# Peptides against a protein of PDB entry 3B8E: the designs that were tried, part 67

Target 1, 230 residues: chain A of PDB entry 3B8E
Amino acid sequence: PFLIFIIANIPLPLGTVTILCIDLGTDMVPAISLAYEQAESDIMKRQPRNPKTDKLVNEQLISMAYGQIGMIQALGGFFTYFVILAENGFLPIHLLGLRVNWDDRWINDVEDSYGQQWTYEQRKIVEFTCHTPFFVTIVVVQWADLVICKTRRNSVFQQGMKNKILIFGLFEETALAAFLSYCPGMGVALRMYPLKPTWWFCAFPYSLLIFVYDEVRKLIIRRRPGGWVE

## One batch from the design tools (peptide; made by RFdiffusion4, then SolubleMPNN)

Design b1_p14_5_s2 (from b1_p14_5, 14 letters changed)
Fold by OpenDDE base, seed 5:
Structure b1_p14_5_s2 (fold): chain B 230 residues (1-230), chain A 14 residues (1-14)
Amino acid sequence: as target 1 above (230 residues)
Amino acid sequence: LKELLEQLKKLEEE
């Protein structure tokens, strides 16, 4: 997210506070929960790994898969950001290079895509209105990320959802997201304004995409053991 | 975390 902000010079899609809430709040308990996941049922069907070659290849493939998932996650957040700004009169093309004028407190006549003028205060309200839905989008996508991380090879449907600590993690991150989104004073304290409940559903296509992507990846691994996708 | 958030808020307001 931050790289696109620097390169495209767009209004800030995700605030520093929101990033901290992701890193410290929503990711910690889910990550710990994975340590308590049951071993895959097919562990005894795996061939012995070659200690010289297979370890390095597997680390590269895992890193690539997580990199791709992270990119899909970022795309989901940016989609939500662009939709909100478009609904407020700022089309995606108009946002390119707008950051300089957007952040200038002395410019109170920044034009949107329809020629409407926006004061500094109005612009900041819209910016902070984007932060909460972006955060919620990340949380909804993280549901899929956490579920797919339960297994390396087996389908989630084969492994099942038996880890109570993982289920607790999903509820914890969702409860935290709801608290930060709707608790009074969060707009002033954290620059996270309340969002319409409809914004929770904006991320669902991306969460589904990640889930389908990983299930297809795992299916390929099961059909072609020792392939380049492991 | 609250103290850190307050410090970050101050830095963003400067």
Scores: peptide ipSAE 0.000, ipTM 0.298, DockQ to the pose 0.021
Fold by OpenDDE base, seed 2:
Structure b1_p14_5_s2 (fold): chain B 230 residues (1-230), chain A 14 residues (1-14)
Amino acid sequence: as target 1 above (230 residues)
Amino acid sequence: LKELLEQLKKLEEE
């Protein structure tokens, strides 16, 4: 997100406070919960054919898969960001290079895609309105990510949801997201303005995409053991 | 964490 902000010179889609809430709030408990996930019986029974090469290849493939998932997560966040700004009159193309004027307090006549002038205060309200739904989008996408991370090879449907700590992690991150989104004073304190409940659903297609992607990946691994996808 | 968030907020306002 931050790299695109720098490269495209768009208004800030995700504030530092929001990033901190993701890293320290929403990601911590889920990450810990994965450490307590029930091991796949199939993985634990398989000795590596070559401990050095198989481990390295597997770590690379896992890293690539997580990299791809991370890209999908970022796309989900940016989708929500662009939708909000477009609904407020700023089309994606118009946002390119706009940051300099957007962040200037002395410019109170920044035009949107429809020629409407926006004061600095109005622009910042819209910007901060993007922070909360971006955060919520990440949380919703993390539901799928956390669920798919339960297993390396087995389908989620085969492994099931037996880890109570993981379930607790899902509730915790969701509760935190709801608290930060709807608690009075969060807009002033954290620059996270209240979110309409409808914005929670904007990430669902991306969560589904991640889930389907991983299930397909795991299916391929099961059908072609030792393939490049494993 | 709250104090850190407040500090970060101040930095974003500068």
Scores: peptide ipSAE 0.000, ipTM 0.250, DockQ to the pose 0.022
Fold by OpenDDE base, seed 1:
Structure b1_p14_5_s2 (fold): chain B 230 residues (1-230), chain A 14 residues (1-14)
Amino acid sequence: as target 1 above (230 residues)
Amino acid sequence: LKELLEQLKKLEEE
């Protein structure tokens, strides 16, 4: 997110505090929960990996898969960001290069895509209004990420949802997202303004995309063991 | 949590 912010010179889509909330608040419990996930039903049926040949390839493939998932997560966040700004009169093309004027407190007449002038305070409210839904988008996408990470090869439907700690993690991150989104004072304290409930649904297509992507990946792995996707 | 996050915000502003 921050790289695109720098490269495109757009208003900040996600604040550092929000990033910290993601990294420390939403990811830790779920990540720990995965350590307690039940072993895959086929794990004992797998031949031991050759540590000299298979380890590096698998680590690279896992890294690539997580990198791809991370990109999809970022795209989900940016989608939500652009939707919110577009609803407030700022079309994506207009945001390009706007940061300098956007962040200038002395410019109180920044025009949107429709010629409406925005004060600095108004712009910052809109910017911070994007931070919360970006965060929530990441949380919703992380639901899919956590669910797909339960298994390496098996479908989620085969593994099931038996890990109570993972379920707790999903509730915890959701509760945290709700707290940060709706608790009074979060706008002032965290630069996270309240969300309309509809913004939670903006992430769902991306969550589904990640889920489908991983299920397809796992299906390919199951059908073509030893393939480049494993 | 709120207090912690406020502290993090302060650190961001520094």
Scores: peptide ipSAE 0.000, ipTM 0.248, DockQ to the pose 0.020
Fold by OpenDDE base, seed 3:
Structure b1_p14_5_s2 (fold): chain B 230 residues (1-230), chain A 14 residues (1-14)
Amino acid sequence: as target 1 above (230 residues)
Amino acid sequence: LKELLEQLKKLEEE
């Protein structure tokens, strides 16, 4: 989000504190929970890794995590951001290059896409209104990400949801998101204004997309072992 | 958690 903020010169979609809450709060417990996941049913049918050539974390895994899934997560967050700003009169094209005037405290007549003038205070309210639902969108997308990470090649339906620690991680992540979104004072403290409950559902299509994408990927791997998709 | 969030807030203000 910050990279796009700099490159496109758009209003800040996600605050720094919120980013830290993702990195340290929401991601940590779920990631640890994966260490307690049951072995895949076919793990013993695979050849042992070559310790000289095969790494536990290879380029393919990195590419999948940061390239594919990470891009879908970012798209989900930015979708929410653009929807909120559009509902407030700022169309996506109008946001390009707007940051300079947006962040200027002395400009109190920044026009939206419809010619409505916005004061600095009003602009900051709408900016901070984006932070919470962006964060929540990431959390909802991370539900799917965590679930698909349970297995390398088996379907989640084949592996099942037996890891209680993973379930706890999903609960903790959701509880933290709810706390940051609705606890009194979070708007002032973290620049995360309370969001309408409907914003929780905006990310669901993206979570479903990630889930379907990974299930299709795993299906291809099962049908074509040793392919480039693995 | 509250203390951590307060610390993070302070870091953002710097």
Scores: peptide ipSAE 0.000, ipTM 0.282, DockQ to the pose 0.018

Design b1_p14_5_s3 (from b1_p14_5, 14 letters changed)
Fold by OpenDDE base, seed 1:
Structure b1_p14_5_s3 (fold): chain B 230 residues (1-230), chain A 14 residues (1-14)
Amino acid sequence: as target 1 above (230 residues)
Amino acid sequence: IEKKLEEELKKLLE
């Protein structure tokens, strides 16, 4: 997220506090949960490979999976960010390069895509309005990601949700998201403006797309073992 | 709550 912020020079989509909440609050328990998730039946049936070579392969796979998940989560967050800003009059194209003027407190006439002028305070409110939904989007996307990552080849429907730690992690991150979104003073304390309930649903299509994509991917892998999709 | 928060945010951003 921060890299795109620098490269595109857009208003800050995710605050530092929100990033910390993601890294420390949402990712840790789910990551642990995945480590304790029951191995796929196919993995358990595999004879223990050479422990040295398999450890390296597993670490690489975990790293790749984590990187991919993180990218997908970021995309979801940015989607929500662009939706919110577009609803407030700032189209994505207009946001490119706008940061300099956006962050300048002395410029109180920054125009949106429709020619409406925004004061510094108004802009910052809109910016901070994006932080909470971005976080919530990450949480909602994580629901899908965690569920799909439980299995490599099997459908989620085949593996089930037996890991209590995973379930706990999902509740924890959801509770944290709710707390940060609706607790009075969070906007002042954490620069996370209260979230309208409708924004929770903004991420759902994205989560569904990820879920469907992964299920299709897994289906292809099952039908064509050794294919390029693995 | 949103209105109060908005007011507080405005004050902080002044």
Scores: peptide ipSAE 0.017, ipTM 0.566, DockQ to the pose 0.043
Fold by OpenDDE base, seed 4:
Structure b1_p14_5_s3 (fold): chain B 230 residues (1-230), chain A 14 residues (1-14)
Amino acid sequence: as target 1 above (230 residues)
Amino acid sequence: IEKKLEEELKKLLE
């Protein structure tokens, strides 16, 4: 998100404090939960046929999977960001290059896509309105990520959610998201404007997409053992 | 709550 902010010169989609909350609050617990996940019996019990090549392939596959999931996660966040700004009069095309004028407190006549002028204060309210839904979108997408990372080959439906730490991670992320979104003073303290409950659902299509993607991937692995997807 | 926060944000930005 920060890289796109710099490259596209769009208004800041996610605040630095919110990013820190994601990294420390939402990413750390899932990472810990995965460390305690019981490896699929078939993956860990099978000695690698070639320890050197299989480790390298596995690291590459993991890196690719995390990279793809991270990309889908970012797309979900940006989708939410663009929807919110569009609902407030700023179409995606108009946001390109707008950062300089957006962040200038002395410019109080920044025009939206419809010719409406926005004061600095109004712009910042809209920006901060984006921060919370972006964060929540990330959390909701992470639910799917956390669940799919539990298994390499088996369907989530087959293995189930036996890891109590994983379940705890899901609740912790949700509780943190709710706290940051609805606790009084968070708008002032963290520049996170309160979230309408409807915005929680904006991330669901992306969570579903990740879930479907992973299930399809796992299905392919099961049907074609030793394929390029493994 | 939203209105109150909006007002507080507005005050902070002024």
Scores: peptide ipSAE 0.018, ipTM 0.554, DockQ to the pose 0.042
Fold by OpenDDE base, seed 2:
Structure b1_p14_5_s3 (fold): chain B 230 residues (1-230), chain A 14 residues (1-14)
Amino acid sequence: as target 1 above (230 residues)
Amino acid sequence: IEKKLEEELKKLLE
Protein backbone atom coordinates (compact mmCIF):
# COMPACT_ATOMS: atom_id res chain seq x y z
CA PRO B 1 0.00 0.00 0.00
CA PHE B 2 2.71 2.48 0.94
CA LEU B 3 4.72 1.76 -2.20
CA ILE B 4 1.71 2.42 -4.43
CA PHE B 5 1.07 5.60 -2.47
CA ILE B 6 4.60 6.81 -3.27
CA ILE B 7 4.71 5.64 -6.89
CA ALA B 8 1.24 6.77 -7.95
CA ASN B 9 1.11 9.86 -5.70
CA ILE B 10 -2.42 9.03 -4.64
CA PRO B 11 -4.11 10.07 -1.38
CA LEU B 12 -2.93 7.92 1.52
CA PRO B 13 -5.08 4.79 1.54
CA LEU B 14 -3.90 3.42 4.88
CA GLY B 15 -2.51 5.21 7.90
CA THR B 16 0.69 4.26 9.70
CA VAL B 17 -1.15 3.25 12.85
CA THR B 18 -3.45 1.02 10.84
CA ILE B 19 -0.43 -0.63 9.22
CA LEU B 20 0.99 -1.29 12.66
CA CYS B 21 -2.30 -2.81 13.74
CA ILE B 22 -2.18 -5.13 10.73
CA ASP B 23 1.42 -6.16 11.30
CA LEU B 24 1.22 -6.60 15.05
CA GLY B 25 -2.44 -7.27 15.69
CA THR B 26 -4.11 -9.01 12.79
CA ASP B 27 -1.28 -10.83 11.01
CA MET B 28 0.62 -12.22 13.98
CA VAL B 29 -1.93 -14.62 15.45
CA PRO B 30 -3.11 -15.92 12.07
CA ALA B 31 0.49 -16.49 10.98
CA ILE B 32 1.17 -18.44 14.16
CA SER B 33 -2.04 -20.38 13.62
CA LEU B 34 -0.86 -21.49 10.19
CA ALA B 35 2.41 -22.70 11.69
CA TYR B 36 0.45 -24.94 14.06
CA GLU B 37 -2.04 -26.09 11.45
CA GLN B 38 -2.45 -29.82 11.16
CA ALA B 39 -0.49 -31.02 8.17
CA GLU B 40 -2.21 -32.93 5.41
CA SER B 41 -1.89 -36.66 5.99
CA ASP B 42 -0.63 -37.29 2.47
CA ILE B 43 2.15 -34.69 2.77
CA MET B 44 3.34 -36.08 6.09
CA LYS B 45 3.43 -39.63 4.72
CA ARG B 46 5.79 -38.64 1.91
CA GLN B 47 9.43 -39.03 2.75
CA PRO B 48 11.59 -36.26 1.37
CA ARG B 49 13.44 -37.43 -1.73
CA ASN B 50 16.30 -35.08 -1.00
CA PRO B 51 16.26 -33.43 2.44
CA LYS B 52 18.32 -30.42 1.39
CA THR B 53 16.53 -29.58 -1.83
CA ASP B 54 13.06 -30.46 -0.58
CA LYS B 55 13.48 -28.27 2.49
CA LEU B 56 14.67 -25.39 0.36
CA VAL B 57 11.80 -25.82 -2.08
CA ASN B 58 9.33 -25.95 0.78
CA GLU B 59 10.73 -22.78 2.33
CA GLN B 60 10.52 -21.06 -1.04
CA LEU B 61 6.95 -22.22 -1.52
CA ILE B 62 5.99 -20.94 1.93
CA SER B 63 7.69 -17.61 1.26
CA MET B 64 5.92 -17.30 -2.07
CA ALA B 65 2.61 -18.17 -0.46
CA TYR B 66 3.02 -15.46 2.18
CA GLY B 67 4.03 -12.99 -0.50
CA GLN B 68 0.99 -13.88 -2.57
CA ILE B 69 -1.32 -13.57 0.44
CA GLY B 70 0.06 -10.11 1.16
CA MET B 71 -0.51 -9.05 -2.43
CA ILE B 72 -4.06 -10.40 -2.41
CA GLN B 73 -4.79 -8.52 0.81
CA ALA B 74 -3.39 -5.32 -0.62
CA LEU B 75 -5.47 -5.73 -3.78
CA GLY B 76 -8.59 -6.21 -1.69
CA GLY B 77 -7.81 -3.13 0.36
CA PHE B 78 -7.16 -1.01 -2.70
CA PHE B 79 -10.37 -2.23 -4.27
CA THR B 80 -12.30 -0.93 -1.28
CA TYR B 81 -10.29 2.30 -1.29
CA PHE B 82 -11.04 2.98 -4.94
CA VAL B 83 -14.72 2.12 -4.48
CA ILE B 84 -15.07 4.61 -1.62
CA LEU B 85 -13.26 7.37 -3.47
CA ALA B 86 -15.22 6.69 -6.66
CA GLU B 87 -18.49 6.91 -4.72
CA ASN B 88 -17.30 10.29 -3.46
CA GLY B 89 -16.53 11.52 -6.96
CA PHE B 90 -12.85 10.59 -7.32
CA LEU B 91 -12.30 8.05 -10.09
CA PRO B 92 -9.08 5.98 -9.91
CA ILE B 93 -7.44 7.72 -12.87
CA HIS B 94 -8.09 11.13 -11.34
CA LEU B 95 -6.31 10.15 -8.13
CA LEU B 96 -2.99 9.67 -9.92
CA GLY B 97 -0.69 12.53 -8.98
CA LEU B 98 -3.35 14.19 -6.82
CA ARG B 99 -1.57 13.71 -3.47
CA VAL B 100 0.39 16.96 -3.55
CA ASN B 101 -2.73 19.06 -3.92
CA TRP B 102 -4.72 16.70 -1.72
CA ASP B 103 -2.41 17.18 1.25
CA ASP B 104 -2.05 20.95 0.80
CA ARG B 105 -4.10 22.66 3.48
CA TRP B 106 -4.17 25.92 1.58
CA ILE B 107 -5.83 24.43 -1.50
CA ASN B 108 -9.56 24.30 -0.87
CA ASP B 109 -10.73 23.87 -4.44
CA VAL B 110 -9.41 20.45 -5.46
CA GLU B 111 -11.74 19.17 -8.12
CA ASP B 112 -13.04 15.63 -8.33
CA SER B 113 -13.74 13.75 -11.54
CA TYR B 114 -17.05 15.59 -11.91
CA GLY B 115 -15.80 19.12 -11.25
CA GLN B 116 -16.95 19.26 -7.62
CA GLN B 117 -14.59 21.30 -5.47
CA TRP B 118 -13.39 19.82 -2.20
CA THR B 119 -12.05 21.70 0.80
CA TYR B 120 -9.08 20.38 2.73
CA GLU B 121 -11.32 19.26 5.58
CA GLN B 122 -13.67 17.43 3.26
CA ARG B 123 -10.76 15.65 1.58
CA LYS B 124 -9.31 14.55 4.90
CA ILE B 125 -12.66 13.21 6.05
CA VAL B 126 -12.86 11.11 2.89
CA GLU B 127 -9.25 9.99 3.33
CA PHE B 128 -9.84 8.91 6.92
CA THR B 129 -13.03 7.22 5.80
CA CYS B 130 -10.84 4.98 3.64
CA HIS B 131 -8.50 3.87 6.45
CA THR B 132 -11.04 1.83 8.41
CA PRO B 133 -12.59 -0.06 5.49
CA PHE B 134 -9.14 -0.79 4.09
CA PHE B 135 -8.25 -2.43 7.39
CA VAL B 136 -11.55 -4.28 7.61
CA THR B 137 -11.18 -5.47 4.03
CA ILE B 138 -7.80 -6.97 4.88
CA VAL B 139 -9.39 -8.82 7.79
CA VAL B 140 -12.23 -10.13 5.63
CA VAL B 141 -9.80 -11.25 2.93
CA GLN B 142 -7.69 -12.92 5.62
CA TRP B 143 -10.67 -15.07 6.55
CA ALA B 144 -10.58 -16.64 3.13
CA ASP B 145 -6.79 -16.62 2.78
CA LEU B 146 -6.23 -18.37 6.09
CA VAL B 147 -8.81 -21.01 5.27
CA ILE B 148 -7.38 -21.72 1.80
CA CYS B 149 -3.79 -21.77 3.06
CA LYS B 150 -4.69 -24.37 5.66
CA THR B 151 -4.24 -27.09 3.07
CA ARG B 152 -2.06 -27.53 0.00
CA ARG B 153 -4.07 -30.12 -1.87
CA ASN B 154 -7.13 -31.04 0.15
CA SER B 155 -10.34 -29.09 -0.04
CA VAL B 156 -11.36 -27.07 2.98
CA PHE B 157 -14.48 -29.18 3.05
CA GLN B 158 -12.41 -32.35 3.31
CA GLN B 159 -9.90 -31.08 5.87
CA GLY B 160 -12.34 -29.22 8.09
CA MET B 161 -11.55 -26.48 10.59
CA LYS B 162 -10.26 -28.28 13.65
CA ASN B 163 -7.40 -25.93 14.50
CA LYS B 164 -8.48 -24.02 17.60
CA ILE B 165 -5.57 -21.61 17.19
CA LEU B 166 -6.79 -20.65 13.73
CA ILE B 167 -10.31 -20.10 15.04
CA PHE B 168 -8.91 -17.96 17.85
CA GLY B 169 -6.86 -15.96 15.35
CA LEU B 170 -9.90 -15.30 13.19
CA PHE B 171 -11.86 -14.22 16.24
CA GLU B 172 -9.08 -11.97 17.52
CA GLU B 173 -8.56 -10.14 14.23
CA THR B 174 -12.31 -9.71 13.76
CA ALA B 175 -12.72 -8.37 17.30
CA LEU B 176 -9.84 -5.96 16.75
CA ALA B 177 -11.36 -4.79 13.48
CA ALA B 178 -14.70 -4.21 15.19
CA PHE B 179 -13.04 -2.36 18.07
CA LEU B 180 -11.02 -0.07 15.82
CA SER B 181 -14.01 0.54 13.55
CA TYR B 182 -16.65 1.35 16.17
CA CYS B 183 -14.93 2.45 19.37
CA PRO B 184 -15.49 6.16 20.07
CA GLY B 185 -12.44 8.32 19.52
CA MET B 186 -10.77 6.07 16.93
CA GLY B 187 -11.37 8.64 14.22
CA VAL B 188 -9.36 11.24 16.11
CA ALA B 189 -6.82 9.00 17.81
CA LEU B 190 -6.05 6.60 14.96
CA ARG B 191 -7.45 8.46 11.95
CA MET B 192 -9.87 5.59 11.48
CA TYR B 193 -13.29 6.98 10.76
CA PRO B 194 -16.26 4.86 11.86
CA LEU B 195 -17.33 2.25 9.37
CA LYS B 196 -20.84 1.62 8.21
CA PRO B 197 -21.71 -2.07 8.55
CA THR B 198 -22.26 -2.33 4.78
CA TRP B 199 -18.53 -1.89 4.13
CA TRP B 200 -17.78 -5.18 5.88
CA PHE B 201 -19.35 -6.89 2.90
CA CYS B 202 -17.41 -4.98 0.25
CA ALA B 203 -14.61 -7.55 0.21
CA PHE B 204 -16.88 -10.61 0.32
CA PRO B 205 -17.13 -11.07 -3.46
CA TYR B 206 -13.36 -10.90 -3.68
CA SER B 207 -12.90 -13.34 -0.81
CA LEU B 208 -15.37 -15.70 -2.42
CA LEU B 209 -13.56 -15.45 -5.74
CA ILE B 210 -10.18 -16.36 -4.28
CA PHE B 211 -11.75 -19.14 -2.26
CA VAL B 212 -13.40 -20.66 -5.33
CA TYR B 213 -10.23 -20.22 -7.35
CA ASP B 214 -8.15 -21.99 -4.74
CA GLU B 215 -10.63 -24.85 -4.42
CA VAL B 216 -10.57 -25.30 -8.19
CA ARG B 217 -6.77 -25.18 -8.14
CA LYS B 218 -6.65 -27.84 -5.45
CA LEU B 219 -9.12 -29.98 -7.37
CA ILE B 220 -6.89 -29.80 -10.45
CA ILE B 221 -3.83 -30.71 -8.36
CA ARG B 222 -5.62 -33.75 -6.97
CA ARG B 223 -6.69 -34.91 -10.42
CA ARG B 224 -3.38 -34.15 -12.13
CA PRO B 225 -0.54 -34.63 -9.67
CA GLY B 226 2.74 -33.17 -10.89
CA GLY B 227 1.09 -30.67 -13.21
CA TRP B 228 2.21 -27.07 -13.71
CA VAL B 229 -0.52 -25.86 -11.35
CA GLU B 230 1.23 -27.39 -8.36
CA ILE A 1 -20.80 8.28 17.01
CA GLU A 2 -20.03 9.19 13.42
CA LYS A 3 -21.35 12.71 13.92
CA LYS A 4 -19.34 13.23 17.08
CA LEU A 5 -16.18 11.99 15.43
CA GLU A 6 -16.82 14.15 12.40
CA GLU A 7 -17.11 17.17 14.67
CA GLU A 8 -13.93 16.27 16.50
CA LEU A 9 -12.17 15.70 13.21
CA LYS A 10 -13.29 19.09 11.94
CA LYS A 11 -11.93 20.71 15.09
CA LEU A 12 -8.64 18.92 14.62
CA LEU A 13 -8.39 20.08 11.02
CA GLU A 14 -9.12 23.75 11.86
Scores: peptide ipSAE 0.016, ipTM 0.571, DockQ to the pose 0.041
Fold by OpenDDE base, seed 5:
Structure b1_p14_5_s3 (fold): chain B 230 residues (1-230), chain A 14 residues (1-14)
Amino acid sequence: as target 1 above (230 residues)
Amino acid sequence: IEKKLEEELKKLLE
């Protein structure tokens, strides 16, 4: 997210606090849950035949898969961001390079895509309105990510959701998202304004995309054991 | 809170 902000020079889609909440709040418990789930899953059942080469290859393949999932998560967040700004009159093309004028408190006549003028305060309200939905989008997409990471080869439908720690992680991140979205004062304290319930559903297509992607990947692995997709 | 965190992060990155 931050890289796209620098390259495209768009209004900031995520605040520092939001990033910290992702790193510390939503990722920590899930990471622990995955560590325990791996012991019960097929991920570590196969010992490397050649410890020098097979370990490196497996680590690279896992890293690539997680990298791809992370990219889909980021795309989901940006989709939500662009939808909110478009609903408020700022089309995606108009946002490119707008950051300089957007952050200038002395410019109170920034035009949207329809020629409407926005004050600094109005722009900041819209910006902070994007932070919460972006965060919630990441949480919803992480639901799928946590579920799919339970196994390397087995379908989610075959493995099921028996890990109590994983279930706890899902509740924890969802509770945190609800707290940050709806607790009074979060707009002032964390620059996260209250979220309309409809925005929780904006991430569902991307969550489904991750789920389908991983199921297809696992299907390929099962049909071609020892292939490059493992 | 965000401003304080940003200031602390800047100090850590110095």
Scores: peptide ipSAE 0.016, ipTM 0.334, DockQ to the pose 0.019

Design b1_p14_5_s4 (from b1_p14_5, 13 letters changed)
Fold by OpenDDE base, seed 5:
Structure b1_p14_5_s4 (fold): chain B 230 residues (1-230), chain A 14 residues (1-14)
Amino acid sequence: as target 1 above (230 residues)
Amino acid sequence: LEELRKKELEELEK
């Protein structure tokens, strides 16, 4: 998100507080939950053939998979961001390079895609309105991430949802998202304004995409053990 | 939300 912000010079899609909530609040409990995940039965049966090569290849492939998932998460957040701004009159193309004028408090006549003029205060309100939905989008996408991280080879349908700690992690991050989105004063205190319930559904296509991506990847691994996608 | 926005506007004016 930050790299795209720098390159495209768009209004800030994700605030500092939101980033902290992701790093400290959303990711910590899930990470702990994964440490207690039951070992995959197929992994336990697999004997390493070449310790040097197999370790290196596995580390590279795991890193690549997580990198790809992270990119899909970011795309989901940006999708929500662009939809909200478009509903407020700012089409995606119009946002390119707009950051300079957007952040200038002395410019009170920034035009949207339809010729409506926006004051500095109005622009900041709509910017902060994007932070909460972006965060919620990440949380909803992380539901899929947590589920797919249970196994490396087996389908989620084969392994099941047996880890109680993982389930607790899902509820914890969802409860945090609801608290930050709807608790009175969060808009002023954290720049996270209340979210319309409809925005929770904006992330669902991306959660599904991650789920399908990982299931297809695992299917390929099962059919071609030791392949480049493992 | 409107009340929050009003308070935010007041803070942005400082």
Scores: peptide ipSAE 0.017, ipTM 0.550, DockQ to the pose 0.046
Fold by OpenDDE base, seed 2:
Structure b1_p14_5_s4 (fold): chain B 230 residues (1-230), chain A 14 residues (1-14)
Amino acid sequence: as target 1 above (230 residues)
Amino acid sequence: LEELRKKELEELEK
């Protein structure tokens, strides 16, 4: 998120406090939970592989856990960010390069995509309105991401959700998201304004899409072992 | 939310 903010010069999508909450609060328990996930039934049935191949598989699993999850989370968050700003008159293409004028307190006539002028105060309100939904969207996307990362090849329906640590992590991050979103004073203290319940559902289509995609991917892997889709 | 926005506006005006 921060890299895109710098490269694209868009209004700040996620505040420092929300980043810290993600790194120290929401991502910690889920990340630990993945380390304690139950072994796949197919992994235990496999004969020892070439050590080079096993290292490659481990690197792929690590890349999926730390790289792909982070990318998907960021994409989900940015999706919600762009939706909120578009609803307020700022289309994604218009946000490119807008940061300089957006953050200037002395410019009170920044135009949106429809020619409406926005004061500095109005812009900051809509910016801070994005922080909480972005954070919540990450949590919602994490639900799907953690579930799909639970297994390399087996379907979620085949493997089940028996890891109590994972389940606890999902509840913990959801409870934290609810607390930060709805607790009185969070808007002033953390610049996280309370969000309408509808914003919790903004990422659901995206989460469902990645879940279905991963299940299809795993199905292909099971039917065609050794393919490039692994 | 409106009260929070009002407080934020007051802070931005300082």
Scores: peptide ipSAE 0.015, ipTM 0.508, DockQ to the pose 0.048
Fold by OpenDDE base, seed 4:
Structure b1_p14_5_s4 (fold): chain B 230 residues (1-230), chain A 14 residues (1-14)
Amino acid sequence: as target 1 above (230 residues)
Amino acid sequence: LEELRKKELEELEK
């Protein structure tokens, strides 16, 4: 998200606080889940025939899968961001390169896609209105990721420990999202305005996309064992 | 939300 913000020079889609909450709150649970999953998998699997190559392959495959999921998550967040800004008069094309003028406090006549002029204060309200839904979108998409992690390794699914960690993760992420979204003072303190309940549903198509992606990946792996998507 | 936005406006105007 931050890279796209820099490259495209769009208004800030995520505040620094929201980024920190994602990195420290939401991303930690999947990481822990993976660590436990790997540990449990290593306990149940016979010693790999070639521990060095098999570990490297697994690490590469995991990294690739997480990289791909992360990209889909980012796309989901940006989708929500663009929808909110479009609803407020800023079409995606118009946002390109707008950051410089957007963040300039002394420019109070920034035009939207429809020729409406926006004051600095108005722009910042719209920006802060994007932060919470973007964060929530990431959380909702991460639900799908966590569910996918639950189903990725059938062996660990049988041990049940992953299920508890994943369920806890889902709860933690949801609780954090609800806290940041609806706790009094978060709008002022963290620049995260409360979101309408409808925004929770904006991420569902992307959650479904991740789910479908993973099911297709699993199907390919089952049909072509040892493939690059494993 | 409206109250929060109002407060934010007041803060941005300072």
Scores: peptide ipSAE 0.016, ipTM 0.548, DockQ to the pose 0.045
Fold by OpenDDE base, seed 3:
Structure b1_p14_5_s4 (fold): chain B 230 residues (1-230), chain A 14 residues (1-14)
Amino acid sequence: as target 1 above (230 residues)
Amino acid sequence: LEELRKKELEELEK
């Protein structure tokens, strides 16, 4: 999110605190779950396979899969961001390069895509309105990651342990999302306005997209074992 | 939500 903010010069889609919550909270648990997955797979593979080569290959595959999932999560967050801004009169094309004028406190007549003028204060309210829905979108998309991980493994025992870690992680991130979204004072303190219930549902299409993407990937792997997609 | 927005507006005006 922060990289796209810099590259595209768009209004800040996600606050620094929410970014920290994602990086330290929501992303850490999936990473730990993947690390445990590797450790368990290594324990089971400790029979006659070359443990060094198989571990390295598995680590690379997991890293690549995590990177792809992370990109889709970011896309989901940005979709929510663009929807909110579009509902407030700022079309995605108009946001490109707008940051300079958007963040300028002395410019109180920034025009939206429809010619409506926005004061600095009004712009910041709209910006902060994006923070909570973006964060919640990431959390909802991470729920799909749990389902993906559950269906990925053939071993029921490995699925069970990982599911517990993932479920715990999803519980923590959901509890954090609820706390940041609905706790009194968080809007002022963290620039995260309370979320309308409708925004929880905005992420569901992306969760479905991730699920479909992973099922297609699994199908390709099953049809071509040892292919470049594995 | 409206009350929070009002408080933030007041903070931004300071």
Scores: peptide ipSAE 0.017, ipTM 0.543, DockQ to the pose 0.045

